# Peptides against a protein of PDB entry 4LZF, part 42

Target 1, 155 residues: chain A of PDB entry 4LZF
Amino acid sequence: GGRLVVFPNGTRKELSADGQTVKVMFFNGDVKHTMPDQRVIYYYAEAQTTHITYPDGMEVLQFPNNQTEKHFPDGRKEITFPDQTVKTLHPDGREESVLTDGTIIQLNPDGSKVIQFNTGQREIHTADFKRREYPDGTVKTVYSDGRQETQYPTG

## One batch from the design tools (peptide; aimed at target 1 K13 V40)

Design b2_p23_7_s3 (made by RFdiffusion4, then SolubleMPNN; from b2_p23_7, 12 letters changed)
Fold by OpenDDE base, seed 1:
Structure b2_p23_7_s3 (fold): chain B 155 residues (1-155), chain A 23 residues (1-23)
Amino acid sequence: as target 1 above (155 residues)
Amino acid sequence: GMTVEYPDTDPDEELLWRPPRPA
């Protein structure tokens, strides 16, 4: 069978019969689970935060406000905010936010910004212009000097 | 069934709780 070890300081260690699961209940209320897949689930009682670490370096943080953060081994981070917006921070500095309505906002390392609207329209912001691309192929550009240009689709 | 053990010493370093995670 399993084992329960009760230490004088109040920490308790529970081992499954097969030895594949270890549960440590610390005197401060924290809980640490070591699972058969070798992930470690640590629950911070006071902060009500769960921190999962995986053998490959993946980390998952679950906060009491329902925010979730995934830290990938390659340095990428994915944050799911309480409003269910998903923000991805890429190692190259690119940031992408996916809103619940399907809108995608991309911030590029060069400072440009791209908004992909759920309507199919796309807006590109650079230091030199703002450009709106329409599903029919129309492209409207407003340059930083105030000049405007419209390119119409053929046919 | 599950057995219960009562060590008379506190756990070693592997069973130390983590400090609070920085905000």
Scores: peptide ipSAE 0.397, ipTM 0.863, DockQ to the pose 0.768
OpenDDE base, seeds 2, 3, 4, 5: peptide ipSAE 0.388, 0.372, 0.390, 0.381; ipTM 0.860, 0.847, 0.862, 0.854

Design b2_p23_7_s4 (made by RFdiffusion4, then SolubleMPNN; from b2_p23_7, 11 letters changed)
Fold by OpenDDE base, seed 1:
Structure b2_p23_7_s4 (fold): chain B 155 residues (1-155), chain A 23 residues (1-23)
Amino acid sequence: as target 1 above (155 residues)
Amino acid sequence: GMEVEYPDTDPDAETLWRPPRPA
C-alpha cells in the first residue's frame, strides 16, 4: 500500500504504493503533486494559482483570472490573457500579440512596431515615420517632422 | 490500506514554492 507521512508542522505527504506519485499537502494549504512523468503540479492556495513544471524546463501558470502563461526552456513566454489575446515575449526582446479579431501586433527591440490589421491593412511605426499600407497598394507615410507622402499603386 | 507515519522531526519536510506574479 501507499504511505502517509504527517509532519509536526501539519504538512502531509502521501506516497503511492508504486512510488510513482507523491502528493504534499502543506500546512499553508498549498498542494504539490509529483507525477509519474515527473511533471510537478503545484497549487498556491492563497493565490489560487496552478504552477506546472516539466522535466524539460517548461512551466505553465494558470491564474485565477483565467490568464495562462507558458514559460519555455529557451526563455520565450507565451501569455494568454483573459480576453484570449495571445502575447509572445521572445528572448531577443521582440513581442508579438495576436488579438481575437485576427490583428497581429509586433513590437521590435529597436522600438519599431508593425500592426497587421484583420482588414489587410498594415501599419509600420518607426522613430522617423508612421506608414499605412493598404490592400490596393496605396501607401501613406507621415514623417516625424509632419511631412506626408502618398504612394499610389502601379498600373 | 495506507501506512501512516508520524515523525518527530521534519528531515524530509518539503519546501514551499514562491507564488508567481502574472505577467
Scores: peptide ipSAE 0.336, ipTM 0.850, DockQ to the pose 0.562
OpenDDE base, seeds 2, 3, 4, 5: peptide ipSAE 0.305, 0.309, 0.310, 0.311; ipTM 0.811, 0.815, 0.816, 0.815

Design b2_p23_8 (made by RFdiffusion4)
Pose (drawn by RFdiffusion4):
Order: structure tokens, then C-alpha cells, then sequence
Structure b2_p23_8 (pose): chain A 155 residues (1-155), chain P 23 residues (1-23)
């Protein structure tokens, strides 16, 4: 029916009957679970933070302010902030934010960006211009040289 | 945040080393 082992230093270890699941309760209050599928779940008592390592290379951190950070094996990093904005950082430097109101912000490493507002408008920033596109078909552009352009809807 | 994660991983390594010594 399993075992409990208590070490001189105060660390406790609980094994399941099949030995597949191991729980370690460290003297400092940290808790580690090793699961049969080799997921490792580590709880940091003082920091109140959980770190989960998956066999496929994925790592997940849960912070006490309810922020979650996911590290994918390829290097992608996805952050869920407490407000539930989801921000994805790519190793090439691209960043994408999907806010809960529906706004999407795409940032390129060269500094260009595309913003998709929940209102249906779209804004593009490049080295040459800033552009705003409207649901009615109107396009407004401000160029680096200071000129401003309005493209009116066909209708 | 990165510094906190690095400290937590060091703490975990230290606990694991202490456990291996007890085993």
C-alpha cells in the first residue's frame, strides 16, 4: 500500500504502491511530485510558485498573482497576465498580444506593427508610414515626410 | 521575473542535492 520515508534532515518521501508516483515534502515546505508519465511538479513554499516540467520539454510556471507563463520546447513563451491578456514572445523577437477586449497587437523585431482594434479598425506602422484602416473602407495615412492621405470609400 | 525563476531553479537544485545525500 505504499511507503513513507522520513529522512534525518526532516524531508519526507511518499511512494505509491506501484512506485509510479513519488511525492517529496522537503524540510523547507517545498513539495515535489513525480508522476508516472515523468511530469515533475514542484511547489516553492516561500515564493508560493509552481513549476511544472513536462517530458516533451514544455515548462509551465504559475505565480501567486495568478500569472502563468508557458515555455514551449521551440523557445516560444506565452504569458497569461492576471487580467487574462495573452502575450506570446517568439524567439525571433516577434510579440503578439491578444487582449480580452479583442484587441490584437503584433510587434515585429524591426519595430513595425499591426494593431487590430476590437472596434474593427486596423493600424499599420512601418518605417515609411502610419496607416489606419476603417470599417467603412476609409484609409488614412501619415507618411514619414509629413504628408497625410485619405483614401475615400468607393461608395 | 527571469531573476526570480533562476533563484527558484537554484533552490530546487539545492533541495534535490540535499535529498540525494539523504538517500
Amino acid sequence: as target 1 above (155 residues)
Amino acid sequence: TDALVAALKAQRAANEAALAAEE

Design b2_p23_8_s1 (made by RFdiffusion4, then SolubleMPNN; from b2_p23_8, 14 letters changed)
Fold by OpenDDE base, seed 4:
Structure b2_p23_8_s1 (fold): chain B 155 residues (1-155), chain A 23 residues (1-23)
Amino acid sequence: as target 1 above (155 residues)
Amino acid sequence: MEELIEKLKEEEKKNEELLAKEE
C-alpha cells in the first residue's frame, strides 16, 4: 500500500505503493506531484498557477488567466496568450507571433519585421523601407525618404 | 511575467526547503 506522512507544520506527503508517484500538499496549499515519468507538477495555490517540469528540462507554466508558457531546453519560449495568440521567442532573439486569424508576425534580430497576412500578402519592415508583397507577385515599397516603388510581376 | 515566474519558483524552493527540514 501507499504511505502518508503528515508533518507538524501541516505538510502532507503521499507516496504510491510502488513509490513512483509522490504527492506533497504543502501547508500553504501548494501541491507537488512527482510522476512516474519523472515530470513534476507544481501547483501554486495562491497564484492558481501550474508549473510542470520535465526531465529533459522543458517547463510549462499555466496561469489562471489562461496564458500558457512553454520553456524549451534549447532556450526557446512559447507563449500562448489568453486570446490564443502564440508567441515564440527564439534564442537568437527572433520572435514570432501567430495570430488566431493565421497572420504571422516575425521580429528579427536585425530589427526587421515581417508580417505574413492570412490573405497571402507579406509586409516587410526595415530601417530603410516598408515593403508589401502581393500574391500576384506585385511588390510595393515605401522607402524612409518617402520614395515609393512598385515592381510588377513579369508573368 | 518573468518576474512573476521567478517569484513562483522561489516560493516552490522555499516550500521544498521547509519540507527537507521536516524530513
Scores: peptide ipSAE 0.340, ipTM 0.880, DockQ to the pose 0.944
OpenDDE base, seeds 1, 2, 3, 5: peptide ipSAE 0.333, 0.336, 0.337, 0.337; ipTM 0.878, 0.878, 0.879, 0.878

Design b2_p23_8_s2 (made by RFdiffusion4, then SolubleMPNN; from b2_p23_8, 17 letters changed)
Fold by OpenDDE base, seed 5:
Structure b2_p23_8_s2 (fold): chain B 155 residues (1-155), chain A 23 residues (1-23)
Amino acid sequence: as target 1 above (155 residues)
Amino acid sequence: MEQQIEELKKREKKNEEELKKLE
């Protein structure tokens, strides 16, 4: 059978019969599950947040507002917002947001920004220009000096 | 959010440390 240990401070520790599962119920309401697959599930009672740590270094945080954050071993972070937008933060400083309508917004470490619209249009923002690329091959550029250029598609 | 996560991890660590002292 399993074992239950009750500590003087009110913390309780439950061990499964096989010893592969450990459940700690802390005095402050937090709960920690150590699973046979070596993942650890921690519940923060006050914040109503779940924190899962995996043996490979992956971490998953689930917040009460339905936001989820994945922290990858390579340093990448993936945030799923309550509206289901997914934002990825890369170790190199690049950020990518995928909106529910399929629009992709990329922020690059150099400060440039690329928006891939669900319409097939693409907008590129740099220090020197803002450029709109159209599905038909037309490209419109507005330069920082106010000059505008239209490049028409070639046949 | 980053600060909140740090505070949560600190809370977890504290709970684990206190338990370790009792075991």
Scores: peptide ipSAE 0.518, ipTM 0.924, DockQ to the pose 0.900
OpenDDE base, seeds 1, 2, 3, 4: peptide ipSAE 0.513, 0.511, 0.511, 0.517; ipTM 0.923, 0.922, 0.923, 0.923

Design b2_p23_8_s3 (made by RFdiffusion4, then SolubleMPNN; from b2_p23_8, 16 letters changed)
Fold by OpenDDE base, seed 5:
Structure b2_p23_8_s3 (fold): chain B 155 residues (1-155), chain A 23 residues (1-23)
Amino acid sequence: as target 1 above (155 residues)
Amino acid sequence: MEEQIEELKKRKEELEEELRAEE
């Protein structure tokens, strides 16, 4: 059968009969499950946070406020906020947020910002201008010097 | 949040080290 080891400090280690599952209950209340698929599920008792680590280096953190963070092996991070907005942090410094309404907000390493609205409009922010692109092909640009330009679609 | 995560990871490492020392 399974085995239970109780250490002097109060930590407990439970081994499955097949030896494929290990459960450690630390003296502070934290719990560590090592699974047959080599994933490790760690529960931080005080923080009420679940931390799953995968053999490929993937990590998943689940916070008590319903926020979830995925840390990918390539350095990318994906944060699902309690409101279900998903923010992706890329290793190159690019950030992308997908809102629940389908709007996508991209922050680029060069400081530019692109908003893809759910209406099909796109807004581009650069150091030199703010540009609005419309589904009909109209483009309105407000330059940093105050000049405004409208580019009409070709018929 | 990132700082909090690092603190949690550190705590985990400490507890895991203590366990290894007891085994």
Scores: peptide ipSAE 0.279, ipTM 0.854, DockQ to the pose 0.891
OpenDDE base, seeds 1, 2, 3, 4: peptide ipSAE 0.274, 0.271, 0.274, 0.277; ipTM 0.852, 0.851, 0.853, 0.853

Design b2_p23_8_s4 (made by RFdiffusion4, then SolubleMPNN; from b2_p23_8, 15 letters changed)
Fold by OpenDDE base, seed 4:
Structure b2_p23_8_s4 (fold): chain B 155 residues (1-155), chain A 23 residues (1-23)
Amino acid sequence: as target 1 above (155 residues)
Amino acid sequence: MEKLEEELKERERENERILQEEE
């Protein structure tokens, strides 16, 4: 059968009969589960936070405020905020936020910003201009010097 | 958030250290 070890400090360790599952209940209330698929689920009692580590290097953090963070082996991070906005941090420094309404906000390493609205409009922010692209092909640009330009669709 | 993650990871490491000392 399984084994239960109780340590002097109050920590308890449970091992399944097959040895594939290990549960450690630490003296401070933290809990660690090692699963047959080799994922490790750690619960931090005081912080009420869950940390899952996968053998491929994937990590998942679940916070008490309902925020979830995924740390991918490629260095990408995906944060699901309590409001269900999903923010992806890419290794190249690019950040993308997907809002619940479908709007996508991209922050580029060069400091430029692109907003893809759920309406199909796109807004591009650079150091030199703010540009609005419309689904019909119209493009309106406001330059940093105050100049405005409208480009009309062709065809 | 990174600070919190580090603190949590340190807590985990400390728990594991203590456990290993008792095993």
Scores: peptide ipSAE 0.400, ipTM 0.891, DockQ to the pose 0.915
OpenDDE base, seeds 1, 2, 3, 5: peptide ipSAE 0.388, 0.387, 0.390, 0.393; ipTM 0.888, 0.888, 0.890, 0.890

## One batch from the design tools (peptide; aimed at target 1 V24 F27 N28 A47)

Design b2_p24_3 (made by RFdiffusion4)
Pose (drawn by RFdiffusion4):
Parts: C-alpha cells; structure tokens; sequence
Structure b2_p24_3 (pose): chain A 155 residues (1-155), chain P 24 residues (1-24)
C-alpha cells in the first residue's frame, strides 16, 4: 500500500504502492511530485509558485498573482497575465499580444508593427509610414516626410 | 526582477534535491 519515509533532516517522501508516483515534502515546506509519466511538479512554499516540467521539454510556471508563463521546447514563451492578456514572445524577437477585448498587437524585431483593434480598424507602422485602415474602406497614411494621404472608399 | 526570482527558485530546488540525495 505504499511507503512513507522520514529523513533525519525532516524531509518526508511518500511512494505509491506501484512506486510510480513519488511525493517529496521538504523540510522547508516545498513539495515535489514526480508522476509516472515523468512530469515533475514543484511547489515553492515561500514564493508560493509552482513549476511544472514536462517530458517533452515544456516548462510551466504559475505565480501567486495568477500569472502563468509557458516555455515551449522551441524557445517560445507564452505569458498569461492576470487580466488574461496573452503575450507570446518568439526567439526571433517577434511579440504578439492577444488582449481579451479582442485587440491584437504584432511587434516585429525591426520595430514595425501591426495593430488590429477590436473596433475593426487596423494600424500598420513601418520605417516609411504609419497607416490606418478603416472598416468603411478608408485608408489614412502619414509618411516619414510629413505628407498625409487619404484614400477614399470606391463607394 | 522576474528572471532573478526564477533563477533563485531553481537554485533552491537544486539545493533541496542535493540535500535529499545525501539523505537517501
């Protein structure tokens, strides 16, 4: 029916009957679970933070302010902030944010960006210009040289 | 910083694991 082991230093270890699941309760209050599938779940008592390592290389951190950070094996990092904005950082430097109101912000490492507003408008920023596109088909552009352009809808 | 906090937590985990291995 399993075992409990208590070490002189106060650390406790609980093994399942099949030995597949191991739970370690460290003297300092930290808790580690090793699962049969080799996932490791570590709870930091003082920091109140959970760190989960998956066999496929994925790591997940849960912070006490309810922020979650996911690290994918390829280097991608996905953050869920407490407000539930999801921000994805790519190793090449691209950043994408999907806010709950529906706004999407795409940032390129060269500094260019595309913003998709929940209102249906779209904004493009490049080295040459800032452009705003409207649902009615109107396009407004401000160029680096200071000129401003309005492209009116066909209709 | 957040990166420092994560490094400290991983260092704590490594220290706990070493202490457990010595107890085993």
Amino acid sequence: as target 1 above (155 residues)
Amino acid sequence: SRDDLVAEMKAQRAANEAALAAQE

Design b2_p24_3_s1 (made by RFdiffusion4, then SolubleMPNN; from b2_p24_3, 16 letters changed)
Fold by OpenDDE base, seed 3:
Structure b2_p24_3_s1 (fold): chain B 155 residues (1-155), chain A 24 residues (1-24)
Amino acid sequence: as target 1 above (155 residues)
Amino acid sequence: SMEELIRKMREREEENERLLAEEE
């Protein structure tokens, strides 16, 4: 019981029987779906990209190279790269990358860096030192002045 | 750039909606 309207320019509009779903197929190949839950799914034919807009302001972009971007209402962005690395960009400027091997790389707004290795080791980079933390509790620090310190675990 | 691509896509969407509104 749906309805199809074909316009002189070649654009087509399809309405569901209940009127809750609208599909517009534009003459240039773009497609817009308005869903019952108020999601809008737009397909850009030339860019081969899908853009989903949610009622809460969430946006999802799916690119032809298999990259996906999520734009959250709070300004946070989550990028899934073609290699399946996930990068989160926070509004405060902090960045976090989760690699496929489980390694987590955090870049802080002050320029410090934290690497959580999949082995359980952690490395902290600051302006003043580079520190390696080991699973056994050993901590090795190399300071910018060349001094080295080892902190041994309590046995 | 990705930002330019997104901008161009939005402009294209707006143009499509305008043309549709003229046909309806």
Scores: peptide ipSAE 0.415, ipTM 0.906, DockQ to the pose 0.930
OpenDDE base, seeds 1, 2, 4, 5: peptide ipSAE 0.410, 0.407, 0.410, 0.410; ipTM 0.903, 0.903, 0.903, 0.903

Design b2_p24_3_s2 (made by RFdiffusion4, then SolubleMPNN; from b2_p24_3, 16 letters changed)
Fold by OpenDDE base, seed 3:
Structure b2_p24_3_s2 (fold): chain B 155 residues (1-155), chain A 24 residues (1-24)
Amino acid sequence: as target 1 above (155 residues)
Amino acid sequence: SMEELIKKMKEREKKNEELLKKEE
């Protein structure tokens, strides 16, 4: 059978009969599970947060407000916010947010910004201009010097 | 911040493991 060890400070350690699962219940309410697949699931009682570490270096944080953060071995982070917006932070400094309505916001390392609206319109922000592209092919540009340009679709 | 929270949690985890190791 399994084994239960109770320490003087109140910490408990449970070992499965096969020895493949270890559960430590710390005196302060934290819980650590070591699973047969080598995942480690740690519950922080005060923060009510679950932290899962995988053998490949993947980490997942689950917060009590329903926010989830995935930390990939390549340095990429993916944050799912409570509103279900998904933000990806890339190691090169690029950030991408996907809103629930399908809008995509891209922040580039050079400071430029691209918004792909769910309507099919696209807005591009650079140091030199703000540009709106419309599905019909119309393009409106406002330059930093105040000049405005409209490019009409062909045909 | 979330980063500070994560740091605090990791410090707590480390302390728990150190205490457990002393009792084993």
Scores: peptide ipSAE 0.453, ipTM 0.913, DockQ to the pose 0.904
OpenDDE base, seeds 1, 2, 4, 5: peptide ipSAE 0.450, 0.448, 0.453, 0.453; ipTM 0.911, 0.911, 0.912, 0.912

Design b2_p24_3_s3 (made by RFdiffusion4, then SolubleMPNN; from b2_p24_3, 18 letters changed)
Fold by OpenDDE base, seed 1:
Structure b2_p24_3_s3 (fold): chain B 155 residues (1-155), chain A 24 residues (1-24)
Amino acid sequence: as target 1 above (155 residues)
Amino acid sequence: SMEEQIQQMKQREEELEKILKEEE
């Protein structure tokens, strides 16, 4: 059978019969599970937050508001917001947000922004201009100096 | 911030694990 250890402070430690699962119930209500696959599941009782750590260094945070954060070993972070928007933070400083409507917003390390609309239109924001690309090949550019240029499709 | 909260939780985890280890 399994083993149960009860500590004087009220913390309890349960060991499975096979010794591969350890459950610690801390006196403050926090719970730590060490699983056979060596993942560790920590539940923070006060914050109602679950923190999962994997042997490869991946971490997953689950918040009570249904936000989920994945921290990858390569330094990438993926945040799923309560509204189901997914934001990816890349180690190079690039950020990508995928909205529920399919719109993709990219923030580049140089400060430029690219929006891929669900309509197939693309908008590019730089320090020098805003450019709108249309599915028909039309490109409209508004420069920071106030100039406007329209490039029509060759056809 | 959320990042600060995460760090506080991680710190608390380490403290509780230390207490457990000292009792074991």
Scores: peptide ipSAE 0.180, ipTM 0.806, DockQ to the pose 0.913
OpenDDE base, seeds 2, 3, 4, 5: peptide ipSAE 0.161, 0.167, 0.171, 0.171; ipTM 0.795, 0.803, 0.803, 0.801

Design b2_p24_3_s4 (made by RFdiffusion4, then SolubleMPNN; from b2_p24_3, 16 letters changed)
Fold by OpenDDE base, seed 4:
Parts: C-alpha cells; structure tokens; sequence
Structure b2_p24_3_s4 (fold): chain B 155 residues (1-155), chain A 24 residues (1-24)
C-alpha cells in the first residue's frame, strides 16, 4: 500500500505503493506531483496555475486563462495565447508570432519587423522603410522620408 | 504582470518546499 504522512502544518505527503509517485498537498492548497518519469507537476492553488518541470529542463506553465508557456532548455519560450496565437521568444532576442490565420510576425533584434501574410504577401518594417512584397514579385517601398518606390517583376 | 505572477508562484512554492523540508 501507499504511505500517507500528515505533517503538523497540515501538509500531506502521499507516496505510491511502488514509491514512484509522490504527491504533496501543501497547507496552502498547492499540490506537487513527482512522477515516475521524474517530471514534477506543481499546481499553484492561488493562481490556479499548473507548472510542469521536466528532467531535461523543459518547463510548461498552464494558466487559468488558457495561456500556455513552454520554456525550453535552450532558453527559447513558446507562448500559446488564449486566442491560439503562438509566440516564440528566441534566445537571440528574435520574436515570432504565428496567428491563427497563418500570418507570421517576426520581430528581429535590430528592431525590424517582418510580416508574412497568409496571402503570400510579405511586409518588412525597418527604421528606414516599410516594404510590401507581393506574390507576383511586385515590391512597394515607402521610405521614412516619404519617398515611394515600386519595383515591378521582371516579366 | 505575468512575470510578477510567476515570481510570486515560485516564491510560494519555495516557501512550501522549505517548510516541508523542515518537517521531513
């Protein structure tokens, strides 16, 4: 059989019969599960948030608003928002957001922004210009000085 | 902020685990 320990502070520790699973129910309502695969599932009662830690250093946070955050061992973070937009934060400072419509928004460390629309159009934002690239090869650029340029595809 | 919330959660976890460790 399993073992249950009840501590004076009200914390309870339950060990499975095989000793592979440990469940701690803290006095504040938090719950910690240590699983046979060495993952730790921590539930924060006040925040109603689940935090999973893996032996490889992966972390997963599940918030009550349906936001999920994955923290990768390489320092990358992946945030799934309640609207199902997925934002990836890279260690180099690059950010990428994938919208539900397939639009990809990239923020580069230099402050430039690239939007890949689901239509195949691409928009590039820099300090100096905003550029729209069309699937036909047409490129429209609006420079910060107000100059506009259209490059036509070589037919 | 979400970062502040995460920090608060981790602080509470740390406290809980430290208290448990004292009773074990």
Amino acid sequence: as target 1 above (155 residues)
Amino acid sequence: SMEEQIKKMKEQQKKNEEELKKEE
Scores: peptide ipSAE 0.447, ipTM 0.912, DockQ to the pose 0.931
OpenDDE base, seeds 1, 2, 3, 5: peptide ipSAE 0.442, 0.440, 0.444, 0.445; ipTM 0.911, 0.910, 0.912, 0.912

Design b2_p24_4 (made by RFdiffusion4)
Pose (drawn by RFdiffusion4):
Structure b2_p24_4 (pose): chain A 155 residues (1-155), chain P 24 residues (1-24)
Amino acid sequence: as target 1 above (155 residues)
Amino acid sequence: SWTLAQLKARRAANEAALAAEEAA
């Protein structure tokens, strides 16, 4: 029916009957679970933070302010902030934010960006210009040289 | 507040202490 082991230093270990699941309760209050599928779940008592390591290389951190950070094996990092904005950082430097109101912000490492507003408007920033596209078909552009352009809808 | 490096160092210290108890 399993075992409990208590070490002189106060650390406790609990093994399942099949030995597949191991739970370690460290003297400092930290808790580690090793699962049969080799996932490791570590709870940091003082920091109140959970760190989960998956066999496929994925790591997940849960912070006490309810922020979650996911690290994918390829280097991608996905952050869910407490407000539930999801921000994805790619190793090449691209950043994408999907906010709950529906706004999407795409930032390129060269500094260019595309913003998709929940209102249906779209904004593009490049080295040459800032452009705003409207649902009615109107396009408004401000160029680096200061000129401003309005492209009116066909209709 | 806690950094990822501090959390991993704390965990590594705990693991080392557990390995020492198991070897005893």

Design b2_p24_4_s1 (made by RFdiffusion4, then SolubleMPNN; from b2_p24_4, 14 letters changed)
Fold by OpenDDE base, seed 4:
Structure b2_p24_4_s1 (fold): chain B 155 residues (1-155), chain A 24 residues (1-24)
Amino acid sequence: as target 1 above (155 residues)
Amino acid sequence: SYTREELLKRKEENEKILEEEEKA
């Protein structure tokens, strides 16, 4: 059989019969499950948040607003927003958002922005210009000084 | 909403308290 320990502060610790699962019910309502695969499932009662930690250092946070955050061992962070937009924050400072329509928004460490539209158009934002690239190879650039340039595809 | 840092702090505090209870 399993073992249940009740501490004076009201915290309860339950050990499975095989000793592979540990459940701690903290006095403040938080719950910690240590699983046979060594993942830890922690529930924050006040925050209503589930936090899974893996032996490799992976973390998954599930917030009450349906936001999910994944923290990878390499330092990458992936946020799935309630609207199902997925934002990836890379260790190099690059951010990438994938919208539900397939549009990809990339923010680069230098402050430049690239939008890959689901239509195949791409928009590049820099300090010096805004550029729109079309699937046919046409490129339209609006420079910060107001100059406009159109580059036509080579037929 | 709670930040990851705030949550981790709470977890660590709970774990510390448990460790103290287990040593007593």
Scores: peptide ipSAE 0.543, ipTM 0.929, DockQ to the pose 0.912
OpenDDE base, seeds 1, 2, 3, 5: peptide ipSAE 0.541, 0.537, 0.539, 0.540; ipTM 0.929, 0.928, 0.929, 0.928

Design b2_p24_4_s2 (made by RFdiffusion4, then SolubleMPNN; from b2_p24_4, 14 letters changed)
Fold by OpenDDE base, seed 4:
Structure b2_p24_4_s2 (fold): chain B 155 residues (1-155), chain A 24 residues (1-24)
Amino acid sequence: as target 1 above (155 residues)
Amino acid sequence: MYTEEELKKRLEENEKELKKEEEA
């Protein structure tokens, strides 16, 4: 009991019998599926990209290079790169990248950078210094003026 | 790789053309 409409321009619109699913096949090869749960699945034929929109404002983009992007309703964006690095862009301007080895790279809105290495070492980059924190509590700082400071753990 | 803006534009064009066909 579904309905198929074929338009003069070659676009086709298919409605399910229950009216809950709509499939539009555009003249250019793009496809739009509206699902019963109100998800809309776009396939861009030339771009070979899938774009899913959710009624809550969530969006998922799947690119032909295996990159996936999630756009959250709160403005957060999560990018899974082809190498499986996951980068999160926060609404406050903070960026966080999680590498496949477990290393976390944080870029702060003030331009500072924090690297949490998988070894437990942490490196902090600011305009004034680069600091390395070691799991044993040792902290080494190299200041922009060339000074070096070592802080030893309190035994 | 197509940009989000390029995809959005293409979508808008598709929806516009569909609307024209539906209203004709």
Scores: peptide ipSAE 0.375, ipTM 0.891, DockQ to the pose 0.861
OpenDDE base, seeds 1, 2, 3, 5: peptide ipSAE 0.373, 0.372, 0.373, 0.374; ipTM 0.890, 0.890, 0.891, 0.891

Design b2_p24_4_s3 (made by RFdiffusion4, then SolubleMPNN; from b2_p24_4, 12 letters changed)
Fold by OpenDDE base, seed 4:
Parts: C-alpha cells; structure tokens; sequence
Structure b2_p24_4_s3 (fold): chain B 155 residues (1-155), chain A 24 residues (1-24)
C-alpha cells in the first residue's frame, strides 16, 4: 500500500506503494507530483499554473489563460498562445510565429521580417524595402525611398 | 501575472519548508 505523511505545517506527502510516484500537497495549496519517469509536475495554486520539468531539462508551463510555454534544453522557447498561435524564440534571436491559418512570420536578428502567407506569397521586410514574392515568380519591391520595382518571372 | 522566477521562488520556499519538516 501507499504511504501518507502529514506534517505539522499542513503539508501532506503521498507515496505510491511502489515508491515511484510521490505527491506533495503543500500547506499553501501547491501540488508537486514526481512521476516514475522522473518528470516533475508542479501546480502553483495561487497562480493556477502548471510547471512540468523533464529529466532532460525540458520545461513546460501551462498558464490559466490557456497559454503554454515550452523551454527546451537548447534555449529555444515555444509559446502557444490562447489563440493557438505558436511562437518559437530561438537562441540566435530569431522569432517565428505560426498562425492558425498557416501564415508564418519570421523575425530575424538583423531586424528583417519574413511573412510566408498561406497563399504561397512571401513578404520580406528590411530597413531598405518591402518585397512581395508571388507563387508565379513575380517579385514586387517597394523601397524606402518610394521607388517601386517589379521583377517578372523567367519564362 | 507571475513570472517564472516568482514561481520558482515559491516552489523553492515550499521545498525548504518541507525540508525543515523532514529535519525536525
């Protein structure tokens, strides 16, 4: 059978019969589960937030607003927003957002932005221009000086 | 909202209190 320990401060500790699962219910309402796979699931009662830590260093946060954050061991961070947009923050400073419609927005460390539309069109934003690339190979560029250029596909 | 650091600090405090209980 399992074991229950109740401490004077009100914290309770439950151990499974095999000792592989540990549940600590802290006096302040927080709950910590240590699983057989060494995953630790911590629930912060006041914040209503769940924090999962994995042996490999992966961390997952689940917030009460339905936002989820994954913190990868390599420093990458993946945020799933309540609207189900997924933003990935890379250690090199790149940020990529995948919208529910399939549009991908990439922010580069140099400040440039690339939007890959679900239509196959691509838009590139730099300090010098905004460029739209079309599936047929047409490229339209609006430069910061107001000049506009169209590059037609090679037939 | 709470920062991750705040949450970690809360967790740390809870663990410290548990350790005190275990040591008593």
Amino acid sequence: as target 1 above (155 residues)
Amino acid sequence: SYTLEQLREREKKNEEELEKELAA
Scores: peptide ipSAE 0.446, ipTM 0.910, DockQ to the pose 0.940
OpenDDE base, seeds 1, 2, 3, 5: peptide ipSAE 0.443, 0.441, 0.440, 0.446; ipTM 0.909, 0.908, 0.909, 0.909

Design b2_p24_4_s4 (made by RFdiffusion4, then SolubleMPNN; from b2_p24_4, 12 letters changed)
Fold by OpenDDE base, seed 4:
Structure b2_p24_4_s4 (fold): chain B 155 residues (1-155), chain A 24 residues (1-24)
Amino acid sequence: as target 1 above (155 residues)
Amino acid sequence: SVTEEELKEREEKNEEELRKEEAA
């Protein structure tokens, strides 16, 4: 059978009969589960936060406000905000946000910004210009000097 | 807001206290 150890400090340790699952209930209310797949689930009672560590190095944080953060072994981070916006932070410094309406916002390491709207329109922001690309092939550019250019689709 | 570092320190402290209890 399983074993329950109760320590003098109030911490409890539960071992499954097969020894593959360990549950530690700490004196401060925190809970640690070690699973058969070597996943570790830690619950911070005061912060009401769950931290999952996978054997491949992936980590998942679940916050009480419904924010979820995934830390990938490659250094990529994926944040799901309470509003269900998903932000990906890449190791190269690129950031991508996917809004619930399907809009994608990309921040590039060079400081440029690209917005792919759910309408199929695309907006590109650089130090030198803002450019709006339309699904019909029309491109409108506003340069930093105030010049405006419209490129019409080749029909 | 509680930082990830503070959470980690809390976990490390709990693991240390558990280690002490298991060694006693």
Scores: peptide ipSAE 0.457, ipTM 0.904, DockQ to the pose 0.914
OpenDDE base, seeds 1, 2, 3, 5: peptide ipSAE 0.455, 0.450, 0.451, 0.456; ipTM 0.903, 0.900, 0.903, 0.904

